# Peptides against a protein of PDB entry 4LZF, part 13

Target 1, 155 residues: chain A of PDB entry 4LZF
Amino acid sequence: GGRLVVFPNGTRKELSADGQTVKVMFFNGDVKHTMPDQRVIYYYAEAQTTHITYPDGMEVLQFPNNQTEKHFPDGRKEITFPDQTVKTLHPDGREESVLTDGTIIQLNPDGSKVIQFNTGQREIHTADFKRREYPDGTVKTVYSDGRQETQYPTG

## One batch from the design tools (peptide)

Design b1_p14_2_s2 (made by RFdiffusion4, then SolubleMPNN)
Amino acid sequence: AAAAAAAAAAAALA
Fold by OpenDDE base, seed 4:
Structure b1_p14_2_s2 (fold): chain B 155 residues (1-155), chain A 14 residues (backbone only)
Amino acid sequence: as target 1 above (155 residues)
Amino acid sequence: not in this file (backbone only, 14 residues)
């Protein structure tokens, strides 16, 4: 059978019979689970936050507002916001947000921005222009100097 | 094994 150890400070430690699962219930309400797969689950009672660490270096944070953050071993971060928008932060500084409607917003390290609308339209923002690409192949560009250009699809 | 102290929280919201 498992074991329960109760410490004088009120902390409790539960060990599975195989020793592969350990649950520590701290006196402050925090909980630490060590799982057979070697993931460690921290629950911070005051913050109501769950922090999972994986043996490969991945980390998952779950916040009381329903936000979830994944920290990947490669340095990438993935944030699922309460509204279910998913934002990926890449190690190169690129950011990508996927909205619930399927719209994708990319922020590039050079400061350019690309919006891929759920309509199939794409908008590119640079220092020099804003460009709208339409599903029919039409491209409209508004340059920083106010000049406008329309490129029509090749028939 | 001695009683462990509570884990330190360092979670940051995005």
Scores: peptide ipSAE 0.034, ipTM 0.720, DockQ to the pose 0.027
Fold by OpenDDE base, seed 3:
Structure b1_p14_2_s2 (fold): chain B 155 residues (1-155), chain A 14 residues (backbone only)
Amino acid sequence: as target 1 above (155 residues)
Amino acid sequence: not in this file (backbone only, 14 residues)
């Protein structure tokens, strides 16, 4: 059968009958689960935050505001915001945000920005210009010197 | 046998 150990400080430790699951309920309200799949789940009572550590080095943080952060072993981070926007931070400094409407916003390490709209339009921002690409192949560019150029599709 | 100490929370918000 399972076992319950009660410590003098009020901490309680529950062991499953098979010994594969361990639950520690600390006197401060924190909880630690060790799972059969080697996940370690920490619940921090004061912060109301859950922290899951996986054996491959992946970490998942769940915050009380419904934000979730995934920390991948390769250094990439994936943040799901309360509004369900998903932001990926790459080790090279590139950032990508996917909005709930399907719009994708990419921030590049060189400071350029690319927006892929859900309409199929794309906008490119650089130090020298803003460019709008349309699904029909039309391209409009506004240069930093104020010049404007329109390139029409072929055909 | 030994009572475990409570873990400290350190989580950074995005």
Scores: peptide ipSAE 0.035, ipTM 0.722, DockQ to the pose 0.027
Fold by OpenDDE base, seed 1:
Structure b1_p14_2_s2 (fold): chain B 155 residues (1-155), chain A 14 residues (backbone only)
Amino acid sequence: as target 1 above (155 residues)
Amino acid sequence: not in this file (backbone only, 14 residues)
């Protein structure tokens, strides 16, 4: 059968009969599960946060506000915000946000920014200019010196 | 051996 160990501080440890599952219920309300697949599930009672660690180095954080964070072994992070925006942080410093309306925002390591709007418009921000591209082929550029240029579609 | 409670971990909240 399984085993139950009760410690003087109020912590309880439950071991499954097969020895593959361990549940520690800490005196403060925290819970730690070690599962047969070697994932470890931490529940922090005060923070109401769940932290899952996988044997490959993957980590998943679940916050009480419905935010979820995935930490990949390669250093990539994926954050799902309460509004369901998904932000990916890459090890090279690149960031990508996908909004629920389909808008994509990219922040590049060089400081440039690209916004792909759901309307098909695109906005590019660099050190030298801000550029708006329209679906009809019109391109408007505002340069850092204040000069403005409009390129009209050919044809 | 009595285990101590683990410290809460968090990255970027909100």
Scores: peptide ipSAE 0.031, ipTM 0.696, DockQ to the pose 0.023
Fold by OpenDDE base, seed 2:
Structure b1_p14_2_s2 (fold): chain B 155 residues (1-155), chain A 14 residues (backbone only)
Amino acid sequence: as target 1 above (155 residues)
Amino acid sequence: not in this file (backbone only, 14 residues)
């Protein structure tokens, strides 16, 4: 059978009969599971947070407010907010937020921003202009110098 | 050998 070790400090360690699962219940209420697939699951009792580490370097954080963070081995991070917005932070510094309505907000390393609205409209923000692209092909640009132009659809 | 408690995880804000 399995084994239970009780330490003088109140920490308890459970070992499965096959030795593939280890559960440590710390004196502070934290719990550590080492699983057969070599993932390690930490539960931090005070923070009510779960932290899973995988052998490949993947990490998953689950917070009590329903936020989830995935930290990929390539340096990418994916945050699912309580409102179910998903934000991806890329290693190149690009950030992309996908809202629940389908709107996509991209922040580029150069400071430019692109918003793809669920209506099919697109807005581009640069140092030099703000541009709105419409599904019909109309493009409105407001330049930083105050100049405005409208490009009408062709065809 | 008694196990030590783990440190709390840090949250990333976005």
Scores: peptide ipSAE 0.031, ipTM 0.694, DockQ to the pose 0.023

Design b1_p14_2_s3 (made by RFdiffusion4, then SolubleMPNN; from b1_p14_2, 4 letters changed)
Fold by OpenDDE base, seed 1:
Structure b1_p14_2_s3 (fold): chain B 155 residues (1-155), chain A 14 residues (1-14)
Amino acid sequence: as target 1 above (155 residues)
Amino acid sequence: DEAAAAAAALAELA
């Protein structure tokens, strides 16, 4: 059978009969579940936040505002905001945001920025220029010195 | 107390 341990401070520890599941209910309302698959689920009562840790080093945070964060073992982080924007932070410093309309925003470690619009247009920002690429093949570049170039797909 | 220590540790992580 299962086992229940009640501590003097009011914390309770429940063990399954097979010992594979452990539930700790802390006196402050926090809860810790250790599962048979070795994932650990923390619930922080005051913050109303759930924190899941996996044996491979993966971590998942769930906040009361419906934001979720995934921390991958390789150092990558994926944040799903309440508005359902997904932002990925890569170990190399690159950041990518995918908006609900399909727009993708990439911030590169060199400071450049690339926006892939849902219209098929692409905008590239560097220290030297801002470039707009159109689906028809037209490319417009505005250089930092104020010079402008337009490249046409045909002609 | 192990339960108190664990609770404190969780509180620190939050």
Scores: peptide ipSAE 0.041, ipTM 0.742, DockQ to the pose 0.034
Fold by OpenDDE base, seed 4:
Structure b1_p14_2_s3 (fold): chain B 155 residues (1-155), chain A 14 residues (1-14)
Amino acid sequence: as target 1 above (155 residues)
Amino acid sequence: DEAAAAAAALAELA
């Protein structure tokens, strides 16, 4: 029921009987799959990289080092690194990294950085200070001028 | 045609 077309250059095209699946195997080893769900899977043989495009505009890149990148239609990107850290890049310039230990590192458009540690501590970095917030309510600030301040919890 | 489709596919992967 399916069809196989072999081109003179060595490229092969396989069509399913229902026409819903198309597989093109290029002479260079690259592969293109068009799936029934309308996703298109590109495999780049030399780079050993898979690129999936979805009909909604979503794109997924899978690299041979086990890194995965998701490109969302809204312009957001999500990178899963080989160590399983997940970094989200937002269209507004905000970046958020979630580490495997639960630590969250946020880079804000204003240049500030916030680290939410898995211990419940939070550290805020700005142009003017670094501030550590502790679960007990203690706040320690080191200002750019070298001054240090500790705010103790009330109660 | 399939030849044109193949050429287009090649262009996408190039």
Scores: peptide ipSAE 0.046, ipTM 0.771, DockQ to the pose 0.049
Fold by OpenDDE base, seed 5:
Structure b1_p14_2_s3 (fold): chain B 155 residues (1-155), chain A 14 residues (1-14)
Amino acid sequence: as target 1 above (155 residues)
Amino acid sequence: DEAAAAAAALAELA
């Protein structure tokens, strides 16, 4: 049969008969589940947050506001915001946000930013300029010195 | 130590 251990502080530990599942109910309301697949699920009662750790190093955080964060073993992080925007932070420092309307915002390690609009327009931000690329091939550049250039498509 | 493990997990939230 299973085992129940009750600690003097009120913490309880439940062990399955096979020992594959362990549930710790802390005195503060926190809960720790160790699953047969070696996944560990922490529930923080005060924060109402769930933290799942996987044996491969993957971690998943679930917040009460419906935000989810995935921490990958390679150092990549993926945040799903309550509005369903997905932001990926790459180990090289690149960040990418995908909005629900299909707009993609990329922050590059060199400090440049690229916005790919759902309209097919693209905007590039660098230290030296902001550039807007249009689907028709028109390119408008505003330089940091205030100079503006428009490049028209040839055909 | 389950208490220590829980504290370590909380550190990941910060």
Scores: peptide ipSAE 0.027, ipTM 0.661, DockQ to the pose 0.028
Fold by OpenDDE base, seed 2:
Formats: C-alpha cells, sequence, structure tokens
Structure b1_p14_2_s3 (fold): chain B 155 residues (1-155), chain A 14 residues (1-14)
C-alpha cells in the first residue's frame, strides 16, 4: 500500500504503493505532484496557478484567468490568452499572433510587421512603406516619402 | 529533513 507522512508543520506527503507518484500537500495549500513520467505539477494555492515541468525542460503554466503559457525547451514561448488568441514568441525575436478569426499578425526582428487578414488581404509594414495586398492581385503601397503606388493585377 | 526541504521549496515559490 501507499504511505502517508505527516510533518509537524502540517505538510503531508503521500507515496503511491509503487513509489512512482508522490503528492505533497503543503501546509499553505500548495500541492506538488511528481508523476511516473517525471513531470512535476505544482499548484500554487494562493495564485491558483498550475505549473508543470517536464524532464525535457518543457514548462506549462496555467493561470486562473484561463491564460496558458508553454515554454518550450528551444526557447519558444506560446501564450494562449483568455480570448483564445495564440501568441508565439520565437527565439529569433519573431512574434506571431493568431487571432480567433484567423488573422495572423507577425512582428519581425527587423521591426517589420505583417498582417494576414482572414479576408485574404495582407498588409506589410516596413520602415520604408506600408503595403496592402488584395486577393485580386492589386497591391497598394504607401511609401514613407508620401508617394503612393498601385499595382494592378496582370490579366 | 523532508519537512525542511518542503519549507525551502515553498520559500522558493514564494
Amino acid sequence: as target 1 above (155 residues)
Amino acid sequence: DEAAAAAAALAELA
């Protein structure tokens, strides 16, 4: 059978019969689970936050506001916001947000921004211009010098 | 010993 250890401070430690699962219930209400797969699940009672750490370095944070963060071993971070927007932060500094409507917003390390609208339109922002690409092939560019150019689709 | 480790872990989380 499993075993229960009760510490003087009120912390309790439960060991499964096989010893593969350990549950620590801290006196403050925090809970730590060590699982057979070597993931560790921390529950912070005051913050109502769950933090899962994996042996490969993956981390998952679950916040009481329904935000979830995944920290990948490669340095990538994925945030699912309460509104279900998913933002990915890449190690190279690129950020990508996918909105619930399918719009994709990309922020590039060079400062450029690309928006792929759910309508099929694409908007590109650089230091030199703002460009709108339309599904019909029309491209409108407004340059930083105020010049505007429209490129029409070739028939 | 385990209680001390638990307390330390709690302190780290705090």
Scores: peptide ipSAE 0.046, ipTM 0.762, DockQ to the pose 0.038

Design b1_p14_2_s4 (made by RFdiffusion4, then SolubleMPNN; from b1_p14_2, 10 letters changed)
Fold by OpenDDE base, seed 5:
Structure b1_p14_2_s4 (fold): chain B 155 residues (1-155), chain A 14 residues (1-14)
Amino acid sequence: as target 1 above (155 residues)
Amino acid sequence: EEEEEAEELAEELA
């Protein structure tokens, strides 16, 4: 059978009958589950946050506001915001946000920004210009000096 | 065998 150990400080340790699952209920209300798959699930009672660590080094954080963060072993982070926007932070400094409307915002390490609109339009921001690409092949560029250029698909 | 954990939380990323 399982075992329950109660410590003098009020902490409780529950061991499964097979010994593969350990549940520690700390005196502060925190809960630590060690699972048969070697996943550790820690619940911070005060913060109401769940932290899952995987044996491969992946981590998952679940916040009380419904934000979820995934920390991948490669250093990538994926944040799902309460509004269901998904932001990916890459180890190279690239960031990608996928909005609920299907818009994709990319921030590049060089400081450039690319917006892929759900309409099929694309906007590119650099230090030198903003460029709007239209689905019909029209390209409008606004340079930092205020000059504008429009390229039409029928050149 | 008494267990103790530090209550350090990860920050919400922007």
Scores: peptide ipSAE 0.031, ipTM 0.581, DockQ to the pose 0.023
Fold by OpenDDE base, seed 1:
Structure b1_p14_2_s4 (fold): chain B 155 residues (1-155), chain A 14 residues (1-14)
Amino acid sequence: as target 1 above (155 residues)
Amino acid sequence: EEEEEAEELAEELA
């Protein structure tokens, strides 16, 4: 059957009968689960945080505020905020936020910003201009020098 | 004896 080991410090180690699941209950209240699929689930009792490590190098953090972070093996991070906004941090420094209303906000390493609104409008911010693209094909550009240009879909 | 794992936790953002 399963095995329970109790250490002098109060830590408890429970092994499944097949030996593929290990549960360690530390004296401080932390809990470590080693699963048959090689996931390791660590619960930090003081922080109330769950850390899951996967054999492929994926990591998942679950915080007590209902934030979840995924750390991908490629260096990408995905943060799900308590409000369910999802922010992706790319290794190249690009950031993308997806709001619950479907709005997408992209921050590029060059400092440019792109907003795709749920209305179908898009706004592009660069050092030189702000540009608004409308669903009808109208494009309005305001340049940093104050010049404005409007391009109409009908030529 | 089993040791506790130490981790540098990611930043909690609001």
Scores: peptide ipSAE 0.032, ipTM 0.581, DockQ to the pose 0.021
Fold by OpenDDE base, seed 3:
Order: structure tokens, then C-alpha cells, then sequence
Structure b1_p14_2_s4 (fold): chain B 155 residues (1-155), chain A 14 residues (1-14)
């Protein structure tokens, strides 16, 4: 049968009969589940946070505010915010945010930024300028020195 | 937030 161990500090350890499932209920209210698939599910009672670790090195954090973070073995992180915006942080320092309206925001390691709007407009930010590209082919550039340029589709 | 895993005491209640 299963085994229950009770420690002097109030921690309890439940072992399955096959030994493949372990549940530890710590004295502080934390709970650790080790599963047959080697997944570890840790619940932090004070923070109300769930941390899942996978054998491949994948980690999933679930916060009480409904934020979810995925930490991939390659060093990529994916954050799903409470508003359902998804932000991906790449190991090279590139960041991408996908908004619920379909807008995509890319931040590059050099500090440049590209916004692809759901309207088909694109905005490019560099140290030297901000540029707005319109679906009709119009391009407006505002340079850091305050100079402005407009290029028309027929020009 | 790196939350610290609580430690299990090794002593079983006999």
C-alpha cells in the first residue's frame, strides 16, 4: 500500500504503493508533487504560485494574477500577461510582443523597434528616425533632428 | 521571483 510519513515539524510525505508518485505537504503549506513522468509540481502557499518543472528543463510558472511564464531549455521565455498579451524574450536579446488586437511589437538588441499594426501600417524606430509606412505606399519619416520627409507612392 | 522550496526534515515519527 501507500506510505504516509509524518515529520516532527508537521511536514507530511505521501508515497504511492509503486513509489512513482510522491506528495510532500510542507509545514508552511507548500505542496510538492513528483509525478511518474518526472514532472515536479510545486505550489508555494504564501505566493499562491505554481511552479512546474519538466525533465527536459522546461519550466512553467503560474502566478495568482493569471500571468503564466514558460522558460524553455534554449533560454527563451514566453510570458502570457493577464490581458492575454504574449511576450517572447529570445536569448539573443530580441523581444516580441503580440497584442490581442494582432499588433506585433519587436524590440531588437540594438534598441531599434518595429511595430506591425493590425491596420497594415508599420512603424520603425531607430536612433536616427521614426518611420511610418502606410498600406497605400506612403512613407513618413521624422528624423531625430526634427526634419520630416514624406514619400508618396507615385514619387 | 525565485521562491525557495521548503526543506523536508529527515526524521520520521516512529
Amino acid sequence: as target 1 above (155 residues)
Amino acid sequence: EEEEEAEELAEELA
Scores: peptide ipSAE 0.031, ipTM 0.650, DockQ to the pose 0.047
Fold by OpenDDE base, seed 2:
Structure b1_p14_2_s4 (fold): chain B 155 residues (1-155), chain A 14 residues (1-14)
Amino acid sequence: as target 1 above (155 residues)
Amino acid sequence: EEEEEAEELAEELA
């Protein structure tokens, strides 16, 4: 059968009959589950946050505001916001946000920004210009000096 | 005795 250990501080440790699952209920209300697949599920009672660690180094955080964070072994982070926007932080400093309407926003390490709209339009922002590319092949550029250029598909 | 992991609490990213 399973075992229950009660510590003098009020912490409780439950062991499954097979010894593959361990549940620790700390005196502060925190809860730690060690699973047969070697993942660890920790619940922080004060923060109301769940932290899952995997044996490959993957981590998952679940916050009380319905935000979820994934920390990948390669140093990449993926944040799912309460509004269901997904932001990826890459180890090279690149950021990518996917909006619920399918719009993709990329922030590059050089400070440039690319927006891929759900309409098929693309906008590129650099220090020197903003450029809008249209599905028909029209390209409009507004330079930082105030000049404007339009390239037509039948140029 | 079991140790609390409360010190390893990550911050929410904005």
Scores: peptide ipSAE 0.032, ipTM 0.594, DockQ to the pose 0.023

## One batch from the design tools (peptide)

Design b1_p15_1 (made by RFdiffusion4)
Fold by OpenDDE base, seed 3:
Structure b1_p15_1 (fold): chain B 155 residues (1-155), chain A 15 residues (1-15)
Amino acid sequence: as target 1 above (155 residues)
Amino acid sequence: PAPEPRPLPQHIADF
């Protein structure tokens, strides 16, 4: 059968009969499950947070405010915020946010930013200018030197 | 030795 180990500090360890499942109930209320598939499910009692680690290196954190954070084996991190915005942090330093309305915001390692609006407009921010591109081909640019230019579409 | 609980988790980002 299974085994129960009770430690002097109050922590308890339960082992399944087959030895493939281990449940640790810590004295502080935390719980750690090691599953047959080698997933480790850790529940932080005080923080009310669940942390799952997978054999391939994937990790998932679920917070009580409805935020979820995923750590991918390739180094990418994905945060789903309570408002359902999804932000991806790439190993190269690039960040991308997808808003609920479909707008995509890209932050580049060089400090530039690109916003792809759900209207089809695109805005580009660099050290030298802010530029708005319109679906009809019009482009408006405000340069850092104060100059403003409009490029009209070709007919 | 007895197993010890982990330190509390930390958010990657708040916004």
Scores: peptide ipSAE 0.270, ipTM 0.802, DockQ to the pose 0.574
Fold by OpenDDE base, seed 1:
Structure b1_p15_1 (fold): chain B 155 residues (1-155), chain A 15 residues (1-15)
Amino acid sequence: as target 1 above (155 residues)
Amino acid sequence: PAPEPRPLPQHIADF
């Protein structure tokens, strides 16, 4: 049969009969489930936050404001904001945000920025210029020294 | 000894 351990501080520990599931109910209201698949599901009562850890190193945090944060074993972190924008933080320092309208914003470690608009237009920001690329192949560049250049499509 | 609860979690980023 299963086991129940009750500690003097009020924390309780339940073990399934097969030993594959462990539930700890802490005195502060936190709950920790260790599952047969080795997931650990921790609920923080005060923060109303759920933290799932997987045996491969994956972690998922679910916050009460509907934000979800994923920590991947490769070091990548993915944040789904309440508005459903998804932001990815890469180990190399690159950040990418995907907006609900399909716009993609990339922040690069060198400080450059790329915006891929849902219209197919693309904007590139560097230390030397801002550049707008259009679906027809037109490219407009404004350089930091004030020069402007337009490149027209071939065809 | 009794298991202890974890410290409070932290956000990666604020909304």
Scores: peptide ipSAE 0.269, ipTM 0.802, DockQ to the pose 0.592
Fold by OpenDDE base, seed 4:
Structure b1_p15_1 (fold): chain B 155 residues (1-155), chain A 15 residues (1-15)
Amino acid sequence: as target 1 above (155 residues)
Amino acid sequence: PAPEPRPLPQHIADF
């Protein structure tokens, strides 16, 4: 009940009997599956990469080095690196990296950087200073001009 | 017309 179309360039197209699945096998080894749920699964043979596109606009790229990249319909992008660090790129320009040890690194659109260490300490980087905030409320600041300041917790 | 393969994919970010 299905159909097979063979093109002059060697590309082949298989259509399921129900017409819900289409498989294109390109002459270069790439494969494109259009699924009943309208997902499109594209395999790049040379790059050994899988690219899934969803009807809602979501996209997923799976690279051979175990890196995964996702594009969400809301404009957010998520990269899972081979070391399993997860980086999120937000539509507002904010970037957040979550390391495997629980450390979170945030890059803000204004150029500031915030590191939330797994120890509970937080470090804030701005054009004017680096600041370390400790769980007890102590704050140490190193200013760009070399000045250092310690603020002790109240209470 | 015969379907053609896509250009090679690119990474979103390197780090």
Scores: peptide ipSAE 0.273, ipTM 0.806, DockQ to the pose 0.564
Fold by OpenDDE base, seed 2:
Structure b1_p15_1 (fold): chain B 155 residues (1-155), chain A 15 residues (1-15)
Amino acid sequence: as target 1 above (155 residues)
Amino acid sequence: PAPEPRPLPQHIADF
């Protein structure tokens, strides 16, 4: 059968009969499950947070405010906020946010910013200019020196 | 040795 170990500090460890499932109930209320597929499910009692680690290096954090964070083996991190916005942090320093209305916001390591609106318009921010691209092909640019330029569509 | 609980988790960002 299974086995129960009780430690002097109050922590308890339950092992399945086959030894493939382990449940640790810590003295502080935390719980750790080690599964046959080598997943580790850790529950932080004080933070009310669940942390799952996978053998391939994937990690998933689930917070009580409904925020979820995924840590990928390639170094990428993905945050699903309570409002269901999804933000991705890339290893090269690039950040992308997808809003619930479909708008995409990209922050680049050089400080530039690109917004792809759900209307089909796109806005580009750099140190030198802000540029708005319209679905009809019109492009409006405001440069840092105050100069403005409009490029009209062809066809 | 007795198992010890982990340190508290941290958020990556708030937005």
Scores: peptide ipSAE 0.265, ipTM 0.801, DockQ to the pose 0.566

Design b1_p15_1_s1 (made by RFdiffusion4, then SolubleMPNN; from b1_p15_1, 8 letters changed)
Fold by OpenDDE base, seed 2:
Structure b1_p15_1_s1 (fold): chain B 155 residues (1-155), chain A 15 residues (1-15)
Amino acid sequence: as target 1 above (155 residues)
Amino acid sequence: AAPQARPIPQEVLAF
């Protein structure tokens, strides 16, 4: 049979008969499962949040508002928001968001921003200008000093 | 020793 250990603070530890599964029920209502495949499932009772850790270093957080976060071993984080927008945080400081309509928003470590619209238009934001690139090859730039430039397509 | 409960995790904020 399995074993049950009860600690003085009220925390309980259940060990399966085969020794492959461990369940800890903490005094605060949290629950920790260690599985045969070595993944650890932790439930935070107050936050109603589930945290899964894998032996390869992958982590998955599931929040009660339907937000999911994946923490990769390389330091990258992928967040799926309740509205199904997916945001990736890269170790180099770059951030990329993919909206449900296919729009991609990139925030670069230098502070610049690039928006790739689902229409094929692209917008670049820097400290010095905002630039809009159109599918026909037209490029419009508004500089921080108020100057405007239009580059017309060739061909 | 008794196992320790974890601190509550923080969500990444939407922008």
Scores: peptide ipSAE 0.240, ipTM 0.824, DockQ to the pose 0.502
Fold by OpenDDE base, seed 5:
Structure b1_p15_1_s1 (fold): chain B 155 residues (1-155), chain A 15 residues (1-15)
Amino acid sequence: as target 1 above (155 residues)
Amino acid sequence: AAPQARPIPQEVLAF
């Protein structure tokens, strides 16, 4: 049969009959489930946050404001914000945000920024210039010194 | 020998 262990500090540990499921109810209200598939589901009572850890190193955090964070074994993090914007933090320092309107914003480790607009236009920001690329092939560049250049599409 | 509760996790800040 199952077992219940009650510790002096008020923490309780419940073991299933098969020993494959363990439920720890901490004195502070936190709950930890160890599942047969080796997932660990931890509920933070005060923060109302659920943290799932998988045996492959994947982690999922679910916050009370509907934000979800996935922490991948390779170090990548994927954050889904309450507004459903998805931000990916890459191990190399690159950040990518996908907005609900289809706009994609990329922040690169070198400090450059690329915006892919939902209109098909693309804007590149560097220390030296801002460049707008248009679907027809036109490219407009505004340099940091104030110079402007337009490159027209060719065959 | 009692199991230990974890520290509270922090969210990634929004934009």
Scores: peptide ipSAE 0.245, ipTM 0.828, DockQ to the pose 0.533
Fold by OpenDDE base, seed 1:
Structure b1_p15_1_s1 (fold): chain B 155 residues (1-155), chain A 15 residues (1-15)
Amino acid sequence: as target 1 above (155 residues)
Amino acid sequence: AAPQARPIPQEVLAF
């Protein structure tokens, strides 16, 4: 049969009969489940947060405000915010946000920013210019010195 | 020894 260990501090450890499932109920209300597939599910009682760790190094955090964070083994993090915006943080410092309207915002390590609007327009921000690309092929550039340039589409 | 409870994780701040 299973085993129950009760520690002096009130923490309890319950082991399944086969020993493949372990449930730790901490004195503070936290709960830790180690599953047969080696997944570890930790519930932080005070924070009402669930943290799942997988054998491959994947981690998933579920916060009480409906925010979900995926921490990938390669160091990438994917955050789904309560409003369903998805933000990806890359190990190289690049950030990408996908808004619910389909807009994509990219922040690059060099400080440049790219916005792909849901209208099909694209805007590029660099230290030297802001550039707007239009679906018809028109490109408008405003340089940091105030100079403006329009490149018209070619058939 | 008794298992140790974890420190509370911190979420990534919103925009």
Scores: peptide ipSAE 0.252, ipTM 0.833, DockQ to the pose 0.541
Fold by OpenDDE base, seed 3:
Structure b1_p15_1_s1 (fold): chain B 155 residues (1-155), chain A 15 residues (1-15)
Amino acid sequence: as target 1 above (155 residues)
Amino acid sequence: AAPQARPIPQEVLAF
């Protein structure tokens, strides 16, 4: 049969008969399940948050506001916000956000930013300028010194 | 030798 261990602080540990499943019920209401496949499912009672860790190093967090976070073994993090925007944080510091309308926002470690609009327009932000590229080939640049330049398409 | 509860995880903020 299984075993039940009750600790003086009120924490309880249940062991399955085969020893493959362990359930810890902490005094604060948290629950930890260790599964036969080595997944660890931790429920934070106060935060109402579920945290799953996998043996390959993958982690998944599910928050009560419907935000989900995936922490990959390579250090990448993928956050799905409640509005369904998906943000990827790369180990090199690069960030990419994909909006529900198809707009992609890339933030680079040097502070530069690229926005790819769903209209086909692209906006580039650097320390020196802000540039808007249009599908027809027109390019408008506003430099940090206030100078503006329009480049018209050729052809 | 009682198991220890974890600290509460924090969400990544949108902004």
Scores: peptide ipSAE 0.249, ipTM 0.830, DockQ to the pose 0.526

